# Peptides against a protein of PDB entry 3B8E, part 243

Target 1, 230 residues: chain A of PDB entry 3B8E
Amino acid sequence: PFLIFIIANIPLPLGTVTILCIDLGTDMVPAISLAYEQAESDIMKRQPRNPKTDKLVNEQLISMAYGQIGMIQALGGFFTYFVILAENGFLPIHLLGLRVNWDDRWINDVEDSYGQQWTYEQRKIVEFTCHTPFFVTIVVVQWADLVICKTRRNSVFQQGMKNKILIFGLFEETALAAFLSYCPGMGVALRMYPLKPTWWFCAFPYSLLIFVYDEVRKLIIRRRPGGWVE

## One batch from the design tools (peptide; made by RFdiffusion4, then SolubleMPNN)

Design b2_p30_8_s1 (from b2_p30_8, 27 letters changed)
Fold by OpenDDE base, seed 5:
Order: sequence, then structure tokens, then C-alpha cells
Structure b2_p30_8_s1 (fold): chain B 230 residues (1-230), chain A 30 residues (1-30)
Amino acid sequence: as target 1 above (230 residues)
Amino acid sequence: DLEKLIKEAEERAKELLEKAKEALEAAEKA
């Protein structure tokens, strides 16, 4: 998000506080849940192949998979960001290069895509309105991430949701997202303004995409053991 | 034990968030 913010010169879609909420509030319980996840039955049954070469390949593949999932998460967040700004009169094309004028406190006549002028305060309200749904989008997408990370090879449907810690993590993330989104004073405290309930569903297509991606990946791994996707 | 760890982690996260907020406010004033 921050790199895209610099490269595209768009208004900041996600604040540092929200990033910290993700890293410390939402990712911690999931990370713990993954650490306590039962080893996939096929991993334990596989005789250790050549341990040095297989570890390196497996670490690279895991890192690439997580990198791709992270990319999908970012896309989901940015999609929500662009939709909210578009609903407020700022089309995506208009946002490109707008940051300099957007962040300037002395410019109170920034025009939207329809010629409406926005004061600095109004712009910041809209910007902060984007922080909450971006965060919520990440949380909703993380639901999928947590579920898919439970297994490396087997389908989620095959292993099921047996880890109680994982389920607790999902609940905790959701509760935190709800708290940050709807608790009075969060707009002032965290620059996270209240979220319309409809925005919770905006991330669902991306969560589904992650599920489909992971299931397809796992299917390929199962059908082509030792392939480039492994 | 896990609930305690989670609670401690949440408290630490809250402290870090407050520090980050203060840093952000300081950066906005700068």
C-alpha cells in the first residue's frame, strides 16, 4: 500500500495506525494458530526426501504463495478504496497524481471528477473514511488466508476447520474490525470513520478468489507432484 | 496460557498503537 501510494501519488489509502492494527491485532492470533496447526497428514507420512534441497524449494514456494496472496489482499483493499472515493466523486484516474494537492492544507478547492470543490477538511474526512473499509477488507481477506494456510497440499474441505485456535483467530479479527469500525471515537482516535455494513461484503469476491486460487494450486500439486507449482 | 498470551499481546498492541498514534500526531504537527 505505501509503495503504491508513493508511486501513483494517490491519497493515502491506509494509515500507519491501521497497518499496526493489522500487524499486531489481526495477524498475531492467526500466526499463533498456524504455529499450533496440526501438521498435514501427508507431510508427516512422506519419508524425508533429500532434506537440504527439499527445504529450500519448499521455503521458496511458500514465500511465493504468501507473496501472491498478499498481492490479492492489497488488490482487494485498493478496490474498496477506489470504490469509496468514486462514490464520493473521485474517479480512479483523477486520483493519480492528486496527492500533492490533496495533502496541501492551503488548497481548499481541489476538484473532484465532477467539478465539485473539496476543502482540506472534507478531503481528509473522505480519506479517513477509506481507512476503515480498507482495514476491514484486509480482515475479510485474511479469513481466507487463515483457512487456506491450514493446509499446504490438502483441500480445506478435506481437512476441515478443526483448529479451535484458528476459529478463535477469525472471531477475534472480526470482533476487532467491528470494534474499530463502529466504536464511537475511533474516527478521532484512529482516523477510522464508521463503516457502512455493505462494505464488509465488498471483500468477499477477493476472499473467494484466494480460496479458488489456493484450491487450484493444491489441485495442481496433487496432480503433478514435483512440478514447478510445488 | 494461550488466552493470557493473547491478552498480553493485545495489551502490547494497544500500547504500540498509542505510541504510533502519538508519532503520527507529532508528524502531522511537524
Scores: peptide ipSAE 0.006, ipTM 0.269, DockQ to the pose 0.054
Fold by OpenDDE base, seed 1:
Structure b2_p30_8_s1 (fold): chain B 230 residues (1-230), chain A 30 residues (1-30)
Amino acid sequence: as target 1 above (230 residues)
Amino acid sequence: DLEKLIKEAEERAKELLEKAKEALEAAEKA
């Protein structure tokens, strides 16, 4: 997300505080839940025939999976960001290169795509309005990620939601998202303004996309054991 | 049970918020 922000010179989609809340709040419990599930799965796995090579392959597969999921998460967040800004009059193309003028407090007549002038304060409000939906989008996408990561090879439908820790992690993450989104004073404290409930659904297509992607990936792995997709 | 879980999550969220504020203050002093 931050790389796209730098490259595109768009208004900041996520505040530093929001990023920290994601890293500390939303990623930790999922990581713990996955660590427990991996530990259980590793205990149940027969000793790998070659521990060194099988571990290396597994680490590479995990790294690629996390990298791909992270990219989809970022895309989901940016989609939400662009939708919100577009609804406020800033089309995606207009946002390109706008950061310099956007962040300049002395420019109070930044025009949107429709010729409406925005004061610095108004621009910052709409910027901060993007932080909460972006965060919520990440959380909703992480639901799919957690569900997907539960099974390395089997469909989610085959293993079911048996991990209570994973379920707890999902609830905790959702509760954190709700707290940050709706608690009074979060707009001032974290620059996260209250979110309209409809924005929770903005991430659902991306969660579904991740789910479909992973199911297709797993299907390919099952049909072609030993293929490059492993 | 769900209300208790939500309350526990809210308390944890408050703790995380405090840590985030401390981290932010540390970053601003850096």
Scores: peptide ipSAE 0.007, ipTM 0.320, DockQ to the pose 0.079
Fold by OpenDDE base, seed 2:
Structure b2_p30_8_s1 (fold): chain B 230 residues (1-230), chain A 30 residues (1-30)
Amino acid sequence: as target 1 above (230 residues)
Amino acid sequence: DLEKLIKEAEERAKELLEKAKEALEAAEKA
């Protein structure tokens, strides 16, 4: 998220404190759950190759899972961010390079895509309004990402939801998201303004898309072992 | 090969993100 913020010079989509909450709070339990996930049945059926190679494969699998989850989460968050800003009059193209003027306290006439002038206070309210939905979107996307990362090649429907730690992680993330979104004072403390319940559903189509994409990907891998998709 | 490229890109992106977070934290302390 921060890299895109720097590269695109867009308004900050997610506060630093919120990023830390994601890194330290939401990702920890799911990460542990994936580490304790039993090796995929296909991995278990492979004769134990050299224990060094198997350890390397596990480390690679974990690294890929974290990397993929992080990227998909960021994409989902940014999607929600751009939707909210677009609904408030700031189209994505207009946001490019806008950060300099956006963050300037002395500029109170920043124009949106429709020529409406926004004061610094109004801009910051909209920015902080994006923080909570961005965070919630990450959590909702994590639901799908954690489920898809449970298996590398097998369908989620084949492996099932047997990992109790994973389930606990999903509930913990959801509870944390609800707490940060609706607890009084979070708007002041974390710059996370209260989230309308409708925004919880904004990420669902994206999560579903990722789920379907991953299932299709896995299906292709199963049908074409050793293909370019691997 | 594509998975490897994606993984490498993800790892690089993660490293860059971590560096950016560190830089941001340093800037906030600054």
Scores: peptide ipSAE 0.000, ipTM 0.272, DockQ to the pose 0.024
Fold by OpenDDE base, seed 3:
Parts: C-alpha cells; sequence; structure tokens
Structure b2_p30_8_s1 (fold): chain B 230 residues (1-230), chain A 30 residues (1-30)
C-alpha cells in the first residue's frame, strides 16, 4: 500500500500507524506459529531431516503465501479507498499526482472530479475516513486466512495449536479494528474516523476471492505434488 | 508537526496492541 502511495502520488490511503498495526499483527502470528512448530519438533525428538533446508523451505513457503495474501489484502484495501474517494467526488484518475496539492495547507480550493472545491480540512477528513475502511478490509480478508488454515491437512495436534494462535491473532485484530473504528477520540489520535457498518461488507468479495484462490492452490498441490505452486 | 503526531500515534498504537495481546492472553488462560 505504501509503495503505491509513493509511486502514484495519491492521497495517503492508510495511515502509517495502521500499517504498523497490520505489520505487527500479521508478522506475530507466523512468528508464534514457527515458535510452536519448533517446540513441537523438539518435544517429538524427531531430528529434522535437514534443519537448514527444511527451515529455509518452510520460511520461503510461509513468505510466499503471506506475500500473495498480502497483495490481495492490499488490492482489497485500495478498492475500498477508491470507492470512498469516488463517492466523495474524487475519481481514481483524478487522484494521480494530487498528493502535493492535497497535503498543501495553503491550498483550500482543490477541485474534485466534478469541479467542487475542497478545503484542506475537508480533504483531510475524507483521507482519514479512508483509513478505517482500509484497515477493516484487511482484517476481514484475514478472516479468510483462518478458514484457509483450518482446512490445511496438518497433524491434529499442530492444527489445534495453530488454530488457537490464529483465532487469537484474528480476534486481536478484529478487536483493534472495532476499537479504532468506534472508540471516541480515535479520529484525532490515530486519524481514523468511525466506520459505517456497510463498509464491513465491502471486504467480503475479497475474502471470498482469497478463499477460492487458496482452494484452487490446494487443489493444484494435491494433484501435482512438488509443483511450482508449492 | 505532522511527523511528530504520526510518531506519537504509532507509539500509542503499539502500546494498545500490546495491551490487547495481554488481555487476550489473559482471556485464553481463564
Amino acid sequence: as target 1 above (230 residues)
Amino acid sequence: DLEKLIKEAEERAKELLEKAKEALEAAEKA
């Protein structure tokens, strides 16, 4: 998300704080999962066949899976961002290169796609209105990851612990999303204005897309073990 | 200063995340 913001010079779609919350939340669950896998491997007294290669393969597989999911999450967030800005009069094409004028406090007559002038304060309200839905979109997309992980054929013991960790992580992210969206003062403190309940539903198509993507991936892996999709 | 406000908000968000983790860990242990 941040790279597209820099490259396209569009108004900030997601606050830096929210990005950090996502990064910390999304990185913690894999880190804890890996720590438990290591602890389980130590308890099972099974020497890893090749600790260096198996660890590297697992880290690469996790990195690729999270990288792909992260890209779909970012696309979902940007879709929500562009919809909100379009509803407020800013079409996606008009946002390209607008950042300089958008962030200039001295320009109070930035025109939208329909010729309406927006003050600096009004523009910042619209920008901050996008932050919460973008974050919520990512959280809702992450719910699909929980379902995906539950359907993985892991050992019953590994699946149980991973499931608890994932449920914990998703509950934390959802609770954080609700807190940031509805707690008084968060609009000032974190630049996240309250979310209309209707925006929670905007993420569901992307959650479904991720679910379908993972099921297709699993189907390919099952039919072609050792393929490039692994 | 916008950068200072962003940095302060980042620190507060990290603190809130840590508190949320502690609360959830406490809830799972109960």
Scores: peptide ipSAE 0.006, ipTM 0.258, DockQ to the pose 0.034

Design b2_p30_8_s2 (from b2_p30_8, 27 letters changed)
Fold by OpenDDE base, seed 5:
Structure b2_p30_8_s2 (fold): chain B 230 residues (1-230), chain A 30 residues (1-30)
Amino acid sequence: as target 1 above (230 residues)
Amino acid sequence: KLEELIEEAKKRALELLEKAKEALKAALEA
């Protein structure tokens, strides 16, 4: 998110406080839950053919998978960001390079895609309105991530939701998202304005996409062990 | 030894998480 903000010079889609909330509030419990997840029965039953090489390959595969998932999460967040700004009159193309004027307190006549002028205060309200949905989008996408990361090879349907810590993590991040989104004063304290309940569903297609992607990946790995998808 | 290290790391991570949650809660109440 921050790299795209710098490269594209768009208004800031995600605040530092929101990033901190993701890292400390939502990601830690899931990460711990995954560390407590029971290893797949097939991984434990397979004697490592070569412990040193197989461990390195497995770590690389895990790292790549998490990197890809993280990219899809970011795309989901940015999608929500662009939709909200478009609903407020700022089309994605118009946002490119707009940051300089957007963040300038002395410019009170920034035009949207329809020629409406926005004051600095109005622009910042819209910007902060994006922070909460971006955060919520990440949380909703993380639901899928947590579920799929439970297993490396087996389908989620085969492994089931056995990890109580994982389930707790899902409730915690959802409760935190709801608290940050709807608690009075969060707009002033955290620059997170209230979210319409409909925005919770905006991320669902991306969560489904991640879920389908992982299930397909796992299916390919099961059918073609040692293939290029590994 | 590795299992003990993992358990200790998990315990420390949980403690850090609780502290972070308390700090976040305090920041939200502030």
Scores: peptide ipSAE 0.000, ipTM 0.235, DockQ to the pose 0.067
Fold by OpenDDE base, seed 2:
Structure b2_p30_8_s2 (fold): chain B 230 residues (1-230), chain A 30 residues (1-30)
Amino acid sequence: as target 1 above (230 residues)
Amino acid sequence: KLEELIEEAKKRALELLEKAKEALKAALEA
């Protein structure tokens, strides 16, 4: 998120404190759950190859899986961010390069895509309104991503939801999301304003899309081993 | 393979993100 903020010079989609909460809180249990599931899968499927190479491969695979999840999460968050800003009159193209004027406290007439002028205070309210939905979107997308990453080649329906750590992680991150979204004072402390329940559903189409995409991808890999899709 | 290339690109992007986060964390702690 931060790199896109710098590169695109868009208004900050997610606060630094919230990013830290994701990195230090939300992602820990899911990462542990994925590491556990990967270890179990590797034990079951891998013939004993050289233990050193298998460990290195496993660490790389976990790192890559975590990395993929993080990217998909970021994309989901940015999707929600752009939707919210578009609903408030700021189209994605208009946001490019807008940060300079957006963050300037002395400019109180920043125009949206429809010519409406926004004061600094109004802009910051909209910006902070994006933080909570962005975070929640990451959590909701993470539900799908964790389920997807449970198996590399098998369908989720074939493997099932047997990983108790994964289930616990899903509940933990959801509880954290609810806490950060609805606990009084989070708007002041973390710049996370209360989230309308409707925004929880904003990520669901995206989560469904990535779920379907991954299942289709896995199906193709199973049907055409060694193909370019791998 | 395309998936491997995408995965490598993702890995590099994440490494950059992690470095940026570390830098940001350091900046917040300073």
Scores: peptide ipSAE 0.000, ipTM 0.265, DockQ to the pose 0.024
Fold by OpenDDE base, seed 3:
Structure b2_p30_8_s2 (fold): chain B 230 residues (1-230), chain A 30 residues (1-30)
Amino acid sequence: as target 1 above (230 residues)
Amino acid sequence: KLEELIEEAKKRALELLEKAKEALKAALEA
């Protein structure tokens, strides 16, 4: 999300703090899962086959999987962002390069795609209105990731522990999303305005797409073990 | 280079998350 924000020079789609909360939350669950896998492997006294190559392969596979999922999450968030701005009169093409004028407090007559003038305060309200749905979209997409992880053929013990950690992480993210969306004062503190319940459903198509993508990926891996998709 | 960029982005993300937690704590105490 942040890279597209810099490259496209668009209004900030998601607060830097919320982006970081998502990235940290998304990275913490894998890190904890890896720590437990290492602890379990040490308990089971299995001779590491080749600890350097197997760790590197596993870290690369995990990094690629999370990188791909993170890209789909970002795309889902950006879609929600563009829909909200379009509903408020700002078409995606008009947002390109608009950041400089958008963030200028002295420009109170920024025109939307329909020629309506927006004050600085009005623009910031719309920007902050986008932050919450973007965050919620990512959380809903992470629900699909949880389902994906449950369907992985891991050992029953590894699945059980990973599932508990993933469920806890997902619950924490969902509780955080609800808190940021509906707690009074969050609009001032974190620049996140309350979310209309309808926006929760905007993320579901993307969650489904991720689920389908992962099932297709798993199907390819099952049919072609050792392929480039691994 | 990409791994270094990802690590740097993660480091910045962690710093901002800590700031967010502090801001949230301050907002809850207010």
Scores: peptide ipSAE 0.012, ipTM 0.266, DockQ to the pose 0.042; fails the geometry check
Fold by OpenDDE base, seed 4:
Structure b2_p30_8_s2 (fold): chain B 230 residues (1-230), chain A 30 residues (1-30)
Amino acid sequence: as target 1 above (230 residues)
Amino acid sequence: KLEELIEEAKKRALELLEKAKEALKAALEA
């Protein structure tokens, strides 16, 4: 998220503190859970380590946890971010390069895509309104991403949901998302304004889409071994 | 004063969390 913020020069979609809460609160337990997962031989390029004897995580598991999950999370979060801003009059194209004026408290006439002028306070309210849905979207997408990371070739239905730590992680991150979304003071503490319950469902179609896409991808891999899709 | 305290607390919390994250990452990679 922060890299895209710099590259595109858009308003900050998610605060650094909130990102850290994701990294430590939502990503940590699921990432550790993957170390205990019965991985496929194509995922585990090296002999499986015993997490009980050596707490060392395979480099490939680390790359999946921090790379692949993080990228899909970012995509899901940005989708929600752009939807919210578009609903408030800021189309994605208009957001490009807008950060400089957006963050300037002395500019109170920043125009949206429809010519509506926005004060600094109004802009920050909209920005912070994006943070909570962005976070929740990440959590919902993580549900699918974590399941995807369990397998490279096999279907989720074949691998199953046997990892109790993974299941616990899914509940933990969901509970954390609910806490951060609805606990009083989070708007001040984390710049996360209260979330309308309807926004929980906004990410579900996206999560389902990536899940279906991954299942199709895996099906193609099984039918065409050694393809570029692998 | 309260806002300054909150910002300072956030800064310290962020620093601690980053240190914890790095320590955990190092522990997982060592």
Scores: peptide ipSAE 0.007, ipTM 0.233, DockQ to the pose 0.020; fails the geometry check

Design b2_p30_8_s3 (from b2_p30_8, 26 letters changed)
Fold by OpenDDE base, seed 5:
Structure b2_p30_8_s3 (fold): chain B 230 residues (1-230), chain A 30 residues (1-30)
Amino acid sequence: as target 1 above (230 residues)
Amino acid sequence: ELEKLIKEAEERALELLKKAEEALKAVLEK
């Protein structure tokens, strides 16, 4: 998120508080669940293969998978961000390079794509309105990530959602997202303004995309063991 | 008391975040 913010010079799509909530709240339970599931799956499948080479391959596979999933998560967040800003009159093309004027407190006449002038306060309200949906988008996409990470090779449909830690992670992330989105005072305290329930659904296509991507990846791994995807 | 503690923690977090943001801005402007 920050890299795109820097490169595109767009208004900040994700606040530091939301990043902290992701890192401390939403990523911790998934990481723990994955650590437990990897331990269980490795214990069950370890016939004595060469432990050094298999560990390296596993670490690379995990790193690549997380990198790709993280990229899709970011894309989903940015999509939601651009939709909200477009709904408020700022088209994506107009946002490019706008950061300097956007963050300037002395400029109260920043024009949107339709020539409407926005005060600094109005701009910050819109910016903070984007923080919550971006966070929620990440959470919804993480649902798919949690579900897909349960299995390395097997389809989610084959193994099912039997892991209690995974279910707890899904619940915790959802509860945290709901709390941050709808609890009174979060707009002032965390600069996360309330989210319309409809915005939760904006992330579903990306969640589905991650799910499909991982199922296809797993299918390829199963059909071509030792291929370039491993 | 818990609300006060939460509010104080939020204010401190906001201050730290502002400092981090300023530091990031300073790095980006170099």
Scores: peptide ipSAE 0.000, ipTM 0.223, DockQ to the pose 0.025
Fold by OpenDDE base, seed 3:
Structure b2_p30_8_s3 (fold): chain B 230 residues (1-230), chain A 30 residues (1-30)
Amino acid sequence: as target 1 above (230 residues)
Amino acid sequence: ELEKLIKEAEERALELLKKAEEALKAVLEK
């Protein structure tokens, strides 16, 4: 998200504090849960024939998988961001290069795509209104990510939801998202204004997409061990 | 200047978070 902000020079879609909350608050417990599951799975597997090569391959595979999932998460967040700004009169094309004028507090007449003038305060309200649904979109997509990362090769349906830590991670992420979205003062502290409940559902198609993508990937891996998709 | 400092801090924080995430992933992969 931040890279696109820099490259496209658009208004900031997600604040750094919110990014910190995602990385430290939402990703840590899931990551710990996955570490425990991997350790349990590795105990059941025979020692790798070549620990160095097999470890490197595994690290590359996981890195690629997380990179792809992260890209889908970012796309989901940006989709939500552009929808909200469009609903407020700022079409995606108009946002390109707008950051300089958007962030200038002395410019109180920034025009939207329809010629409506926006004060600095009004622009910042709209910007901060985008932060919450972007964050929530990431959390909802992370639900699917956590579920799919539980297994490397087996479907989620084969291994089941036995890991209590993973389940706890899902609830923690959801609770954190609800807290940041609806707790009084979060608009000032984290620049995340309250979100309409309907926006929670906007991310579900992306979560489903990730789930389907991973199940297809795992199916291919199971049918073609050692293929390029590994 | 304050905005620039905030942005620089944000970029550094993001880089640190990415490194932390990579490190955590590396630990989880072990």
Scores: peptide ipSAE 0.006, ipTM 0.226, DockQ to the pose 0.019; fails the geometry check
Fold by OpenDDE base, seed 2:
Structure b2_p30_8_s3 (fold): chain B 230 residues (1-230), chain A 30 residues (1-30)
Amino acid sequence: as target 1 above (230 residues)
Amino acid sequence: ELEKLIKEAEERALELLKKAEEALKAVLEK
């Protein structure tokens, strides 16, 4: 997320503190839950062919899975960010390169895509309004990702929600998201303005798409073992 | 004043993150 912010020179979609909260608070328990489930599933399904190669392959697969999940989460967050900014008059194309003027306190006439001028204060309100939905979107997408990653090859519907650690992680993430979104003072402390309840639902279509995509992917892997899709 | 303090804190945090990233890269190159 931060790399895209730097490369695209767009207004900050996610605050630094929020990134830290994601990395330290939100991702840790899910990561642990997935590590435990993968260890259990690998122990159950793979005859130990070669303990050294299997361990290395598992570490690499875990690293790639987490990297892919993180990228998907970031895409979901950015989608929500662009939707909010578009609703406020800033189209994605217009945001490219706008950061310099956006962050300049002395420029109070930054134009949106429709020629409306925005003061520095107004811009920062919109920016901070994006931080909370971005975070919440990541959490909601992460629900789907965690459910997806629970199984490498089997459908989620076949294994069900049996992992208590995963369930706990989902509740923790949700509780953290609710706390950061609605606790008084978070707007000042973390620059996360209160989220309208409707924005929680903005991530659901994306989560559903990820879920469908992964189920299709798993179906393809089951039909064509050893394919490039794995 | 509070906004300034928050911005300064963010800048410091960003600098710390960059240093941490550099340190991590240095460890990985080793």
Scores: peptide ipSAE 0.005, ipTM 0.227, DockQ to the pose 0.016
Fold by OpenDDE base, seed 4:
Structure b2_p30_8_s3 (fold): chain B 230 residues (1-230), chain A 30 residues (1-30)
Amino acid sequence: as target 1 above (230 residues)
Amino acid sequence: ELEKLIKEAEERALELLKKAEEALKAVLEK
């Protein structure tokens, strides 16, 4: 989010403190949960044909899969960001290069895509309104990510949800998201204004996309053992 | 070559943003 903020010169979609909350607050417990996940039955039963090359290939393929999932996750967050700004009159193309004027407190007549003028204070309210749903979108997408990370080859339906620590991690992440989204004072402390409950569902298409992507990937792996998709 | 690739990537990104904007407009107008 911050890199795109710099590169595209768009209004800041997510605050740095909120990013730290994701990295340190929401991702740690789930990551630990994966360490306690039972090894996938097929991973444990599969003997590497060449331990040196197969490890390297598997690490590369896993890294590629995580990279792709991370890109889908980012797209989900940005989709929510663009939807909210569009609802407030700022279309995606209009946001490109707008940062300089957006962040200038001396400019009180920044126009939206429809010619409406926005004061600095009004713009900051809209910006901070985007921070919370971006964060929540990431959390909702992470639900899917955490579930699919349990397996490499087996479907979610085959492996099931057996890790209690993972379930706890999902709960903790969701509780933190709710706290940051609805607790009074978060708008001042973290620049996260309260979110309408409907915005929790805006990420579901992307969560579904991640599930479909992973299930298709796993299906290909099962049908083509030793393929480039492992 | 790298500068050319970056420029091509930027152009593709802008095209995608335009398509996304049109899609969003279509959704908001319904």
Scores: peptide ipSAE 0.006, ipTM 0.224, DockQ to the pose 0.016

